# Peptides against a protein of PDB entry 8BZL, part 255

Target 1, 228 residues: chain A of PDB entry 8BZL
Amino acid sequence: SYDRAITVFSPDGHLFQVEYAQEAVKKGSTAVGVRGRDIVVLGVEKKSVAKLQDERTVRKICALDDNVCMAFAGLTADARIVINRARVECQSHRLTVEDPVTVEYITRYIASLKQRYTQSNGRRPFGISALIVGFDFDGTPRLYQTDPSGTYHAWKANAIGRGAKSVREFLEKNYTDEAIETDDLTIKLVIKALLEVVQSGGKNIELAVMRRDQSLKILNPEEIEKYV
Target 2, 242 residues: chain B of PDB entry 8BZL
Amino acid sequence: SRRYDSRTTIFSPEGRLYQVEYAMEAIGHAGTCLGILANDGVLLAAERRNIHKLLDEVFFSEKIYKLNEDMACSVAGITSDANVLTNELRLIAQRYLLQYQEPIPCEQLVTALCDIKQAYTQFGGKRPFGVSLLYIGWDKHYGFQLYQSDPSGNYGGWKATCIGNNSAAAVSMLKQDYKEGEMTLKSALALAIKVLNKTMDVSKLSAEKVEIATLTRENGKTVIRVLKQKEVEQLIKKHEEE

## One batch from the design tools (peptide; made by RFdiffusion4, then SolubleMPNN)

Design b1_p24_4_s1 (from b1_p24_4, 14 letters changed)
Fold by OpenDDE base, seed 4:
Structure b1_p24_4_s1 (fold): chain B 228 residues (1-228), chain C 242 residues (1-242), chain A 24 residues (1-24)
Amino acid sequence: as target 1 above (228 residues)
Amino acid sequence: as target 2 above (242 residues)
Amino acid sequence: EAERERERTLEEARRAEEYAERLR
C-alpha cells in the first residue's frame, strides 16, 4: 500500500515521505561542492540540453546572495521555491542586520524551511538536496549540504544526486591539503570528481567559482576545458 | 482537515510525484500546441478540436490567450484549469505593470505561474493543474521568447517545442527541420503547418482546426495577431503544393 | 493498430522517462 499519508512516522520510526524525497534527490543530476583555501567551487552535471532548448533556462547553480551560491539535486520546481525564499531572507538580513548572511545562517534557514515541510500537515517534503557554498563576512570559505529532512552539515567536499556515491568516493580519496593548495587545483579537483560520472568531458559540466572577495563566476565551456 | 490530506500530492517510494505524472498524461491527450521562435517573431499554433458551427466566429481563439500586450500563451490540458491559470497570468502581469510601471519580463511571468503550479503539487488539499502552457513574448531583456511549463512548475525556454497530443513526434520533426539562426517568421509558419499536418490525427489539415498566433515587433510595439482563417488556408495550401 | 498501440506505449514510456528527466 502506498503510504498515502502525510509525512508521518511509520511503526518502525521512519518518515517515509522524507526517505522517498531522498530517492527523488538520488535521481537528480549530480552536483559537487568543494571548499578550497580561498575558493569555493560548485560543479553540476549538465543534462543533455535538448536540441532547441535554451540553455539559459536550465541553470542548476544560482546565487542566493553576493557571497553565497547554491547547487541542488532533485525537483527543479521545488528548488526554485527554496531559492526564492533564501534570496528574500538574504536581502532581509542585509536590511535588518546590515551585514550579509553567513553561509551557515542561510543554510540553517533553508534547513528549517525544509524541516517545516516534513512536519506540517498537508505538505510534502521538498524533493531537493542542496550544496550551499560561499564566504562569511570574515572571509572564511564554507560548504554546507542540506537534504529533504532539513538536516545540514558543514563539509570540506561533498556531492549530491545520482552520481553522488562515486563522486564522494573520489573526493574521499583525492581531497587533500595538497589537492586544494591553489584555486586552480581546487577547480581541477571538482572537474575530475564530476568526470567520474559525467560523460563527454567539459561540455556537460556547469562550474561556478567563488573566490574570496569576488562575485560568483560561472565558467564557460572553454574555461572548463582548460582544466580537463 | 484529514480528508484534504489524502489528496496531497506525495512522493512514491521511488521518489515520483504520481499526481503530477497523471496530470501530464492528461495533457498528452489534449490537442496539440506548437511554438516556434524566429528571428523576427514568435508563433503559437494550436489544434482546435471543438468546431461547433454555433460557436460565435467572433471568438478570438479557443486555445491561444493574450496575457498582456507583450505576451500570449497556448494551453494543452484541462480547459477549466487553463482558464484559471491564464487569468492568474493576466493578474500577475497587471499587478507588475501597476507596481513597476513597466511590463513584466517574460520569464518572470512564467516563473510566477510556475511557482503557483509547484505549490499545487506540494500543499495539501490541492491537485496539480492538468495544464501545460507555451508562452510567447517579447521583452527588452531577451527579445522574442518561447517558454514551456508543465504541471510540476518546471519551465524552460525553447527555440521550438510542442505540447499535447503527439508532442514527441512534433518535437522530433522540429529538431530535424528547425534551422538555427535562419528561422524567419514566414519559415516558422510553414514549419508549423508542416508539423501540424503530420501530427494531428486528421486526414486533411483544415484552417478550421488550426489556430495560429504571431507575435512581432512593429514600430517599437509588440503586435500579437491571430491569423485569419483565410491566412491559415493559404499556408495550408502552400504546404500542399510543396 | 497493435503496432500503433505499441508505438504509442513506447512513446508514452519515452515521454514519461523524458519527463522524469525534466523533473530532475
Scores: peptide ipSAE 0.035, ipTM 0.611, DockQ to the pose 0.028; fails the geometry check
Fold by OpenDDE base, seed 1:
Structure b1_p24_4_s1 (fold): chain B 228 residues (1-228), chain C 242 residues (1-242), chain A 24 residues (1-24)
Amino acid sequence: as target 1 above (228 residues)
Amino acid sequence: as target 2 above (242 residues)
Amino acid sequence: EAERERERTLEEARRAEEYAERLR
């Protein structure tokens, strides 16, 4: 029967479809997020772009709004659906509340969306985790993570995808107040963290930087190499 | 294992969507389709498998579909699924035109269909579409464009790519011979013939077995043209002489 | 025949890996 819930509890209390969606995330390209003092940085492992692929169409970092950016690990098509809905919500919030969303608000929205897909009949979980970064209206930098379950938490630094464990271990050791004292040091920290799992240096890294009261900036390979 | 094979919207323990993978496998057995982006145009080349004498010789493109005045696509996979998706593409494009009084941007049309494809992988009671598409188009934002989409709802822009039978070999050949920034439509046509000659499971490439469409700009208008059999014959002959 | 089956299995596995890479 097509009307049966896909995501159900096992006899031992597990939601296997959520766990399996998390396995899809673990197979995804690595993404890292770091919150600095006045900067948020996202870094993503570039898959070897097929020589004939347009790099423009292979973006793993996207703006949700002027003050919020997202990176993801897992199923790209699933991510597109989440991104589109989040963008609509950001615009709706601006129209109805007359202020941009807080990073927490949009994270909660995304998390709620994911959670609904874990509980709705005839729907599978989203096969994505996301790192959501940005600035609240008060200028506070924020970093959140969501997973396929719809759980979310605030972080100083975190990583998702295939290399996430190694990157997290690096961040746990190297994330200090001194390491994020400047914007440049924060960027360097993200690059160093990704280099734990990414081979061939800055050419295989996509990096996005958002500074306080500034728009999202995607760094070019030459700019990244300056920090390597 | 079998339990995950039957339901279209279930992750495997390894995080795989088997129904999407099986749909892609079905596409691997379909006739070859190539797309090549040039500086002055973009082309699709597709294998014709069904040469029935009783087909009314109306120059019917078996695998190449005009979507609107600025876009065309080729399909690899299940014909019935292809017909549904190509019709949906036309409807989306037409609705956009009516709403905004301008043609839909190429990537937006591709994305709209890809969201539909994705939905068929996530909502119960539906199977994935057993179809991959190549899209060629022109818009004022990015000029000439080539896209590929698969049953998952994933897509990408390409300079050159291939779907269907022997697609991996074709892509390898395209990677070797494609010169970025220097590709003319003429050179792209020659490259398409070269690749098809090597990748099609035929003893000899013939014009009856190949469909080619070009998309160009003439006097500020997009022109989509399916090459005549004689033109394809000339391209094949030229390749055989080299 | 066993070698052909092995080659087929390897090619299928390779295609599956390439596919898995495209989905990510």
Scores: peptide ipSAE 0.028, ipTM 0.599, DockQ to the pose 0.031; fails the geometry check
Fold by OpenDDE base, seed 2:
Structure b1_p24_4_s1 (fold): chain B 228 residues (1-228), chain C 242 residues (1-242), chain A 24 residues (1-24)
Amino acid sequence: as target 1 above (228 residues)
Amino acid sequence: as target 2 above (242 residues)
Amino acid sequence: EAERERERTLEEARRAEEYAERLR
């Protein structure tokens, strides 16, 4: 029965379930990633946390390992599955290879996982895109993006989710060597990019920074306001 | 349109998971469940719809389930699905206890079930669970906690929330009356009665139609207590006098 | 009745949107 093949080619060669998963991503909260010289920055649009919701449980930026973090746009429950699998792989790699994963390695792992869900009978694609940032063991900052299809590419800067088009247009105009010359300037660039689509300033932004040989730091609202 | 109503949860052209949305719609018709976090405890209050006169007064909570010594949940939605999920919660909690010789952290139990729920939205031949849950608990990491999960496998922590029938109205009332940092369990109980009185489709709130459980800490132990009918009657009476 | 149905539809749509927002 056709019901077993969830992701199939259309007569014109389209994988509709992948395309529709991309539409789910486009409806997600905006996320932006920027690679600086010695810093990687992720920013995410905070949807107005319901007044009675615990903010602790509403995180869109997560660590995959000490040297890698991820933001996503799309289905949160799908993202949790991907994050958990990626974390297990990061730990497994440390045990087997005795080194942390490269950002490219873990991105490829996530991409391969997503791709398998586009070919497997009885599975739908993951309804998420991800921005994966971190440092390789040599200290090189990296930014990668994955989509529901399982494709991945390296970026200097990129955005995903609802406001991604506007944010990307901003980044294309404003991402220069001068704009990322310092860590603070890089952070400011991310904030400015998000402010193209986020209303009410720093209160509605989640921001994470990772510097060389440092752990992921989630900035509090007060720290974010210093850059506004 | 009809092609996306299949048993397999697939994306619509607009990127929507209609089977998950339809599961949520089914929950909207279920009895109301409230959760309120206080400084000194957490509570669940649930509408009891099936008052079968022939059910012996063994007040087995129809909608509130003890999961372990430190956690309880309430359910809104399909009863059979709820039974499966509550059993899984108990099994997960017990396996963790056996493995680590300590109780499972509250959020970790919630996430474990949410991963199961998510799987039923992604794998073919499965339908989403038609159940939302409220979880109350205590652990050494975060103290008293309240969580909500839905058929998608999403969850969140809350100070106060509602699932089931008239949940939107209930949440609105909770937002108005909930005072962060000042909520005692006593005040939370009063608030629960107030909200249920307005959101339940009954002419008069009665103790027979309401189940309430509280989770507190006494002498370094978690105490989960289902309120007796007389206690609920007193709460209702007090509300009527105000 | 038509207004009530419209209001119900709008409220259902709003709930669906809020839910869709929670799903994301």
Scores: peptide ipSAE 0.031, ipTM 0.601, DockQ to the pose 0.030

Design b1_p24_4_s1 (from b1_p24_4, 14 letters changed)
Fold by OpenDDE base, seed 5:
Structure b1_p24_4_s1 (fold): chain B 228 residues (1-228), chain C 242 residues (1-242), chain A 24 residues (1-24)
Amino acid sequence: as target 1 above (228 residues)
Amino acid sequence: as target 2 above (242 residues)
Amino acid sequence: EAERERERTLEEARRAEEYAERLR
């Protein structure tokens, strides 16, 4: 069967390993990203941290650079590889171009990396989708999404992972200019969107906020509860 | 489908990596290893299955390996794979020390190995390592630490955890008895014996079947000590008297 | 500290790439 080959087209033109990697993403914890006016917000479903697990080691939102952060759904170990390479590229860009990367640039880099793993013999696709958010040097907030195939698109709002369909449906109905008019409203929108698929409120949500000219802020559970 | 099971690094139609899952299953049949973080130290306790009387007791435990002056690990799974990974950990730690003139932070060492594990799940013609590890360590950043890693290259920090045979039951017991913020190394040792007594497939726990290592700080230095058999016997005896 | 962390990340990534190349 053609589905046994790592990166071969089926007779009907399907890349089964890419499709199956997308199924791995669908099993991942839900992540949501929303672009506000002067804010970008990432939210992730916290799996109930095992009572004895250190929460520090269960982060699904990470900085790629001072102006870019990423959330992912799917295989955590695969994500770590992508994150590390992206961080290297961000630093390299600062050294060579003397400016931070644009959000689009680093997204394209990640997408190209993923694509190469879909075309190279002896490699499986990355089992991750990513939401990449940040600010360009001109202060424009950006949100991009990548999938295991290496495709990428810009979004106003999007979701990935197991609850992505329900969250996207919510965002399609509720993402309006009024709903993102303020930073607080944008944060509330993300929380409400996640609550469509997350039980037990703010305790099971990881939330990160990046404002214009500010560093990534991860909200603590108490801060999240103020928005619920 | 059985046809996906034979290939090392292929997603199933459901997005599962069966070779990784099967490696984890193999680890589930390995001897029990547990780790407990205390306020004043961290410990590893491991089941010793191969009691060879001719093993020179002077050497490091069968399942507990010193990695550097500040870290040790315990392994569950394929011994040959464990040897490769423990050697790699030592090399990574040494290279870091040479490059930066300071010990590698605990989480960085764990992450470096986890990236290797991950690579063996992604590159064709390679099988996953059939090994889970518990890591204990101290660094200036986070103090005493306990980590667990699996064949997928995932890892996590823990207050207490278990790998190998009956690990789920052990974790359940640890969740019940572990007192956050109040755990001394002495109480952690007692808890380790309690859990091993219930989770090891033995009628009676004996000191010959248990390896315990502690990591403490004395005079600003890390001390890694493997408990002597007599010390383990005393811990078991104390547990039986309670 | 941030610069040291960046350098560490760069070195870790380089090693990961070299390792990945050895696995090819």
Scores: peptide ipSAE 0.000, ipTM 0.594, DockQ to the pose 0.018; fails the geometry check

Design b1_p24_4_s2 (from b1_p24_4, 15 letters changed)
Fold by OpenDDE base, seed 4:
Structure b1_p24_4_s2 (fold): chain B 228 residues (1-228), chain C 242 residues (1-242), chain A 24 residues (1-24)
Amino acid sequence: as target 1 above (228 residues)
Amino acid sequence: as target 2 above (242 residues)
Amino acid sequence: SMEAEIEKNLERADEAYEYDEKLK
């Protein structure tokens, strides 16, 4: 019966569908997140936009709310579902609580959603990991990661997708208080990290910056080249 | 490998959704559909495979469906699945119009259906839809638009694209001949005929085997028109003379 | 074998987890 639990424990205690969903994430475009002092930065590897494709429809970084942004790696259609639900929750929270969500709150919401899809009969896990960045109402910058299992953790810096290992290794070596001392240095760190795995320089990078008390800004290619 | 292929809506060890890929394979055997965005309009051209003399000519199009006053789509894949999805598109568009008293934006209609498609890839007991769609439309936000969606629930906007049989070859030809910023609807129609002539497995392109719809703006209204057979014949003739 | 592939994926997941723990 197809109605049986899709995600079950193996005899050795593994949730294979979750692990396989993680493999789907590893095939995704690389995304990087870095928390600075007063800035959060997301960078994503742009897949070569096919000739005749509209670039506006190929976005890997999206706003969840005015104070929260998300990048993802893995299945784009799965990501859209998560994004839409997260946006609804952000709006609902503003209406009911009269304050914007904390980055942790919305991350937990997304994580809980993912977890339910690992435990519910007749559902497969979401084939996405996400980097969620933003500012809490108190102005604290936050970076969280979620995976297909529904786990989440706070990070100073992290990467997901096909180049994540190399990018993370770079970040481990180069993420210092000095490297994030300024907004510009933080942006440079993200770009340098992505350049470890992205070919052809700044043209293949999507970069989003959220500064304290400012809206999300997606940098244009010319702005990115200034940091390279 | 085979043991997982038979189960719907599960990941393979490699992180692949084989049921979605198999649905895409089914689309590869369907008739060719192409879409081209022009400065003054957008078009769909589709291969008509079922030419039966007893088919009631009253049917608007086999492969091209009007969704609302501002949008149409073409389908490649399983006909029954296509009928379900096109009906859903119409319902979504109608509900939006009733709720907001304005036509649904093109991308919103596309995404709404794509969310349904995605759900059929994630929920057990369901198979993916074996259908890809091309959408043409106009809205006040982005003007003329062309979208493609697949069984996974992914979509993208395009200047020109193709689905179905020989779609890769068609896309290659479109990339070569599509002139950005200079594409008129007239030139787009000519390009459509050119591409179909090369990609359809026919010795000679005939108007009976091709359906073409254009979407234009006239006096601030969207006009969706399926070309008459005679008009298609003229386009084919012009192509043969070049 | 599928089991071997699963095991390899588990090892990779564990490596990723350990790596993630170092970045905290």
Scores: peptide ipSAE 0.018, ipTM 0.588, DockQ to the pose 0.041; fails the geometry check
Fold by OpenDDE base, seed 1:
Structure b1_p24_4_s2 (fold): chain B 228 residues (1-228), chain C 242 residues (1-242), chain A 24 residues (1-24)
Amino acid sequence: as target 1 above (228 residues)
Amino acid sequence: as target 2 above (242 residues)
Amino acid sequence: SMEAEIEKNLERADEAYEYDEKLK
């Protein structure tokens, strides 16, 4: 019966709606994030875009601001809500504080938003996890992950979605200082990590790169194939 | 699972939103709607199920709604929900026009409604809208556009797509026959008739059972036109001769 | 902006939700 209620504690202390939202995330396309020395990289599994679908409308990597981008796994409509609120906050911060948000700040904002939806009566949790990457104003690359509960942590590398376990296992074995020594090596690491769960190579990968003091760049399939 | 069939849309243990899925199921029983994007225009074609001769209101279109001067939509699902959503679309478009003194971009209008739909899947005491929509439009950013949205608040842009009854079969046929980059509005109309003829549960396709609207650009203005019954008859006849 | 419009729509949705909850 507790699973019918808007996110309430079970007798054993579980928030079932949060756990079930995490199951929704596990059904999502795999996303991976890696922090390099002077680069942050996001990669997402491209589901086979239906032949007649506009690829422009199937983006899983989005900019939140000039210095921050996000990938997500789970419910796309839920993600859109979070993204839009985060964008508004980024702009508001620029106007009020006269500086861009830190990656941690915007992550905390998103996390707090998610958390509120786990505690508010009549609201279900967001069915999304997010990888948030970018650069702080001091030029430090950052990677954060957040889940439906509103928890967040900083990572060197992480993955979310259906293939996350396999990708994380790969990253745990292969993330070394040598593996991220250059921007190209960092990109290659992300691609290799995604290839653990994605079939048919670079054609099924969306890859975004943000370098220090540079805007988000989405790599085209040809650029991705150079790293395969 | 009947256990999660409540007015409050919640996650199942498997991470599914059953109320959204059930809304999508309801749409699957609705009349078929097609959208096809061409180089020189975009069209909607919809099955007309209720032909009541005694309807005093000449419904020029039962399932196709003009939203503004640059956009129209077709609906599959619960009629009452459709009316609410189409009215909301009109209001959003009007408010934008008043605020910015220019028409709302097509994708922004679609997104605005999709955010409302999403909210009805996330807030307690609300049920999802039992409606999918096809949107056709023109704007200065992307030109002619076709979008589809569902009860979850998801949307996508399409070259061609279908919602409602037998939508999967229709989409399969569209995938086979749609030629990217070579689609004219004329060829799109022919394709729409071809697909409807195969997907509608009718022995013979008649103009009385089909509504078609086209969106074109003439002299720098968007023109939304519902085809006359005679024009649809000609399209059907042409298809039968092929 | 699209974001501003979205936020406005979300606010309206929230208000509608709150209103409905008060009626319950």
Scores: peptide ipSAE 0.007, ipTM 0.583, DockQ to the pose 0.027; fails the geometry check
Fold by OpenDDE base, seed 3:
Structure b1_p24_4_s2 (fold): chain B 228 residues (1-228), chain C 242 residues (1-242), chain A 24 residues (1-24)
Amino acid sequence: as target 1 above (228 residues)
Amino acid sequence: as target 2 above (242 residues)
Amino acid sequence: SMEAEIEKNLERADEAYEYDEKLK
């Protein structure tokens, strides 16, 4: 059967391994990204951290550079590989071009990496989707989403993972210019969106905020509860 | 060329990596390994299955491996795979030491191996390693640490965890009895014995069937010590008296 | 850095893969 081969076209033109990798993403914890006016916000469903697990080691939101961060859904080990490659590229770009990467640039890099793993013999696709947020050097906030196929698009708001459909439906209804008028409102929007699929409120949410000309800030549970 | 495709870890229609799951299943049949983090140290406790009278006791440990002066690990799964991975850990640690003139941070060593494991789940012609590891260590950044890694290349830091046979039951027991913030190495040792006694498929826990290593700091140096059989016997006896 | 070592390991893995493919 064609589905047992490495990423090859089926007779009907499907890349089954890519589609199946997308199914792996759908099993991942939910992540949401929202672009505000002068803020980008990532929220992730905290896996029920096993009572004895160190929460520090279960970070689903990672900085790629000072101006870019990423959340992912899907295979954590696959994500680590992508994150590391992206970080190296961000540093390389700073050294060679003397400017930080644009959010689009690093997204395209990640997308290209993923795409190569869909086309190379003897490799399987990455089982991850990513939300990549940050600021371009001109101060423009950006949000991009990538999938296992290596496609990418810019978004105002988006979600990935198991609860993505419900979160997206919420965002489609509630993302307005008024809803993102302030940084606080934007943060609140992300939290509300995640609460559509996350049980037990703010304790099960990881939230990261990047404001213009500021570093990534991971909000503590107490800070999150202020917005709930 | 097409023959290698049949051995590649691929996604199922449901988005599962069955070869990784099957590797994890294989680990479930391996001897139990426990790790417990305390305020004043960290320990590994492992089931010894190969109690052959003729085993040369010269081996520091059957299941616990010293990686460097500041780290040790225990393994559950395929012995040959474990030997490869533990050797690789030692090599990574040694290369780092030579390059940077300081010991490799614990998490960095774990991550380096996990990236190798991940690669064996993604590249064609490779199979996942049928091994889970527990890592204990000390570094200047985070102090005492306990990590677990699996065949997928995932890892996590833990206060207490278990791999191998009856690991789920062991983890449940650890969750019940682990006292956050109050765990001493002494209490951790007692807890390890308690959990092993219930999770090992033996009527009575004997010191011959258990290997325990502790990692402590003494005079600003890391000390990795495998407990003597007599010490383990005392721990078992104490548990039986409670 | 950790990242550099990871990258080297990944490069080695890629090289090993390519080598194995050339031997086929």
Scores: peptide ipSAE 0.014, ipTM 0.591, DockQ to the pose 0.028

Design b1_p24_4_s2 (from b1_p24_4, 15 letters changed)
Fold by OpenDDE base, seed 2:
Structure b1_p24_4_s2 (fold): chain B 228 residues (1-228), chain C 242 residues (1-242), chain A 24 residues (1-24)
Amino acid sequence: as target 1 above (228 residues)
Amino acid sequence: as target 2 above (242 residues)
Amino acid sequence: SMEAEIEKNLERADEAYEYDEKLK
């Protein structure tokens, strides 16, 4: 059986499977990331969880390590594979190098993994974009984005998923040094940005905060409503 | 209907590698990258397309990568493919340095990557890299050097060349204005601005849309420098006054 | 095989980015 190359160039030089994977991301729930001075914040749109679903199983924000967390938009099943691989790499790095990964290191790992799935026969691209946030060992906050192609960039703030355009437009207007002067202002910025596309206020937002030398904290709905 | 050869890179009945040609088409839509060799240095000039306000400014050159102390490259094509290839270049250079306790010769580094590119055109289950590269470097064997490589794994040394959007027009302009034996780095910079101004689909060239790196020798050491925005602005201004 | 070597190099390409940060 000729293992058909799934991802090939079109006559016009396009990788259609990568472009279609990007369309899968656009159908995903919106995720937002913002880097503050001493804080990183991730926000995601909560899909209406069926009343009988365990909320714990619908986490769109996942820790990769103690100092790194990730939000994604797109195919949840694809995201699980990437998250698991990234977690293994984070642990391996701690064992071999005796230091936690930098946010850039783990982003590059994820990006390279995604890129390989765009080039290998019998594999399709991952249908996910990711926002990766955390702190380097020197205490520097970082925000990175990856897409299905395996590209990655560092950002001050960004958004992915179906509402990403509107959220980015909001962030471009409202991301200032004054808007991130405090942790609370940074959190407020993320919530306001996400409210551009999320209906019914803070109840439909999942928010995670990582401060310097602190573990990932997921805010409860009551905590989110304080910022609305 | 040109059948989408969804298969491994294979020869067409006409003896063409369509996937390689299609990868080259992808590069033709990428931002322009230009390289010019001078007597006293070598430069890369690249179009910057992704100007986003929310990008972290710590991002050094979007399209120009330092490979080691003696070499840099510029890329045209798929960014993710470019990242993989530039990382490979760095690894090859580092391994050589560790093994031989001297920097890798420029052409050897280029050739090593070209073999990888070629392999991705020949082996089953792989697609070509959608990337062309310009390499600038210095070594003790040939001095200042400029190379170009494409998705097929072909490479060549150049005095001046261009890849990406409007590359054919750029090469034509370079052929007209490049003076062999008389090219200084200063004149090369001016030529780069002149060519970019004509090849970029912009009414006015701005420093925000152009990245320039120079490679020179100072006190027996290679110096790779990315020009500051103000320096690029001065070059553009000078060109507008001429 | 050259394929296996390329795959190994691509796996190691992740290690090269640490070098890039040190060069910057």
Scores: peptide ipSAE 0.006, ipTM 0.481, DockQ to the pose 0.026; fails the geometry check

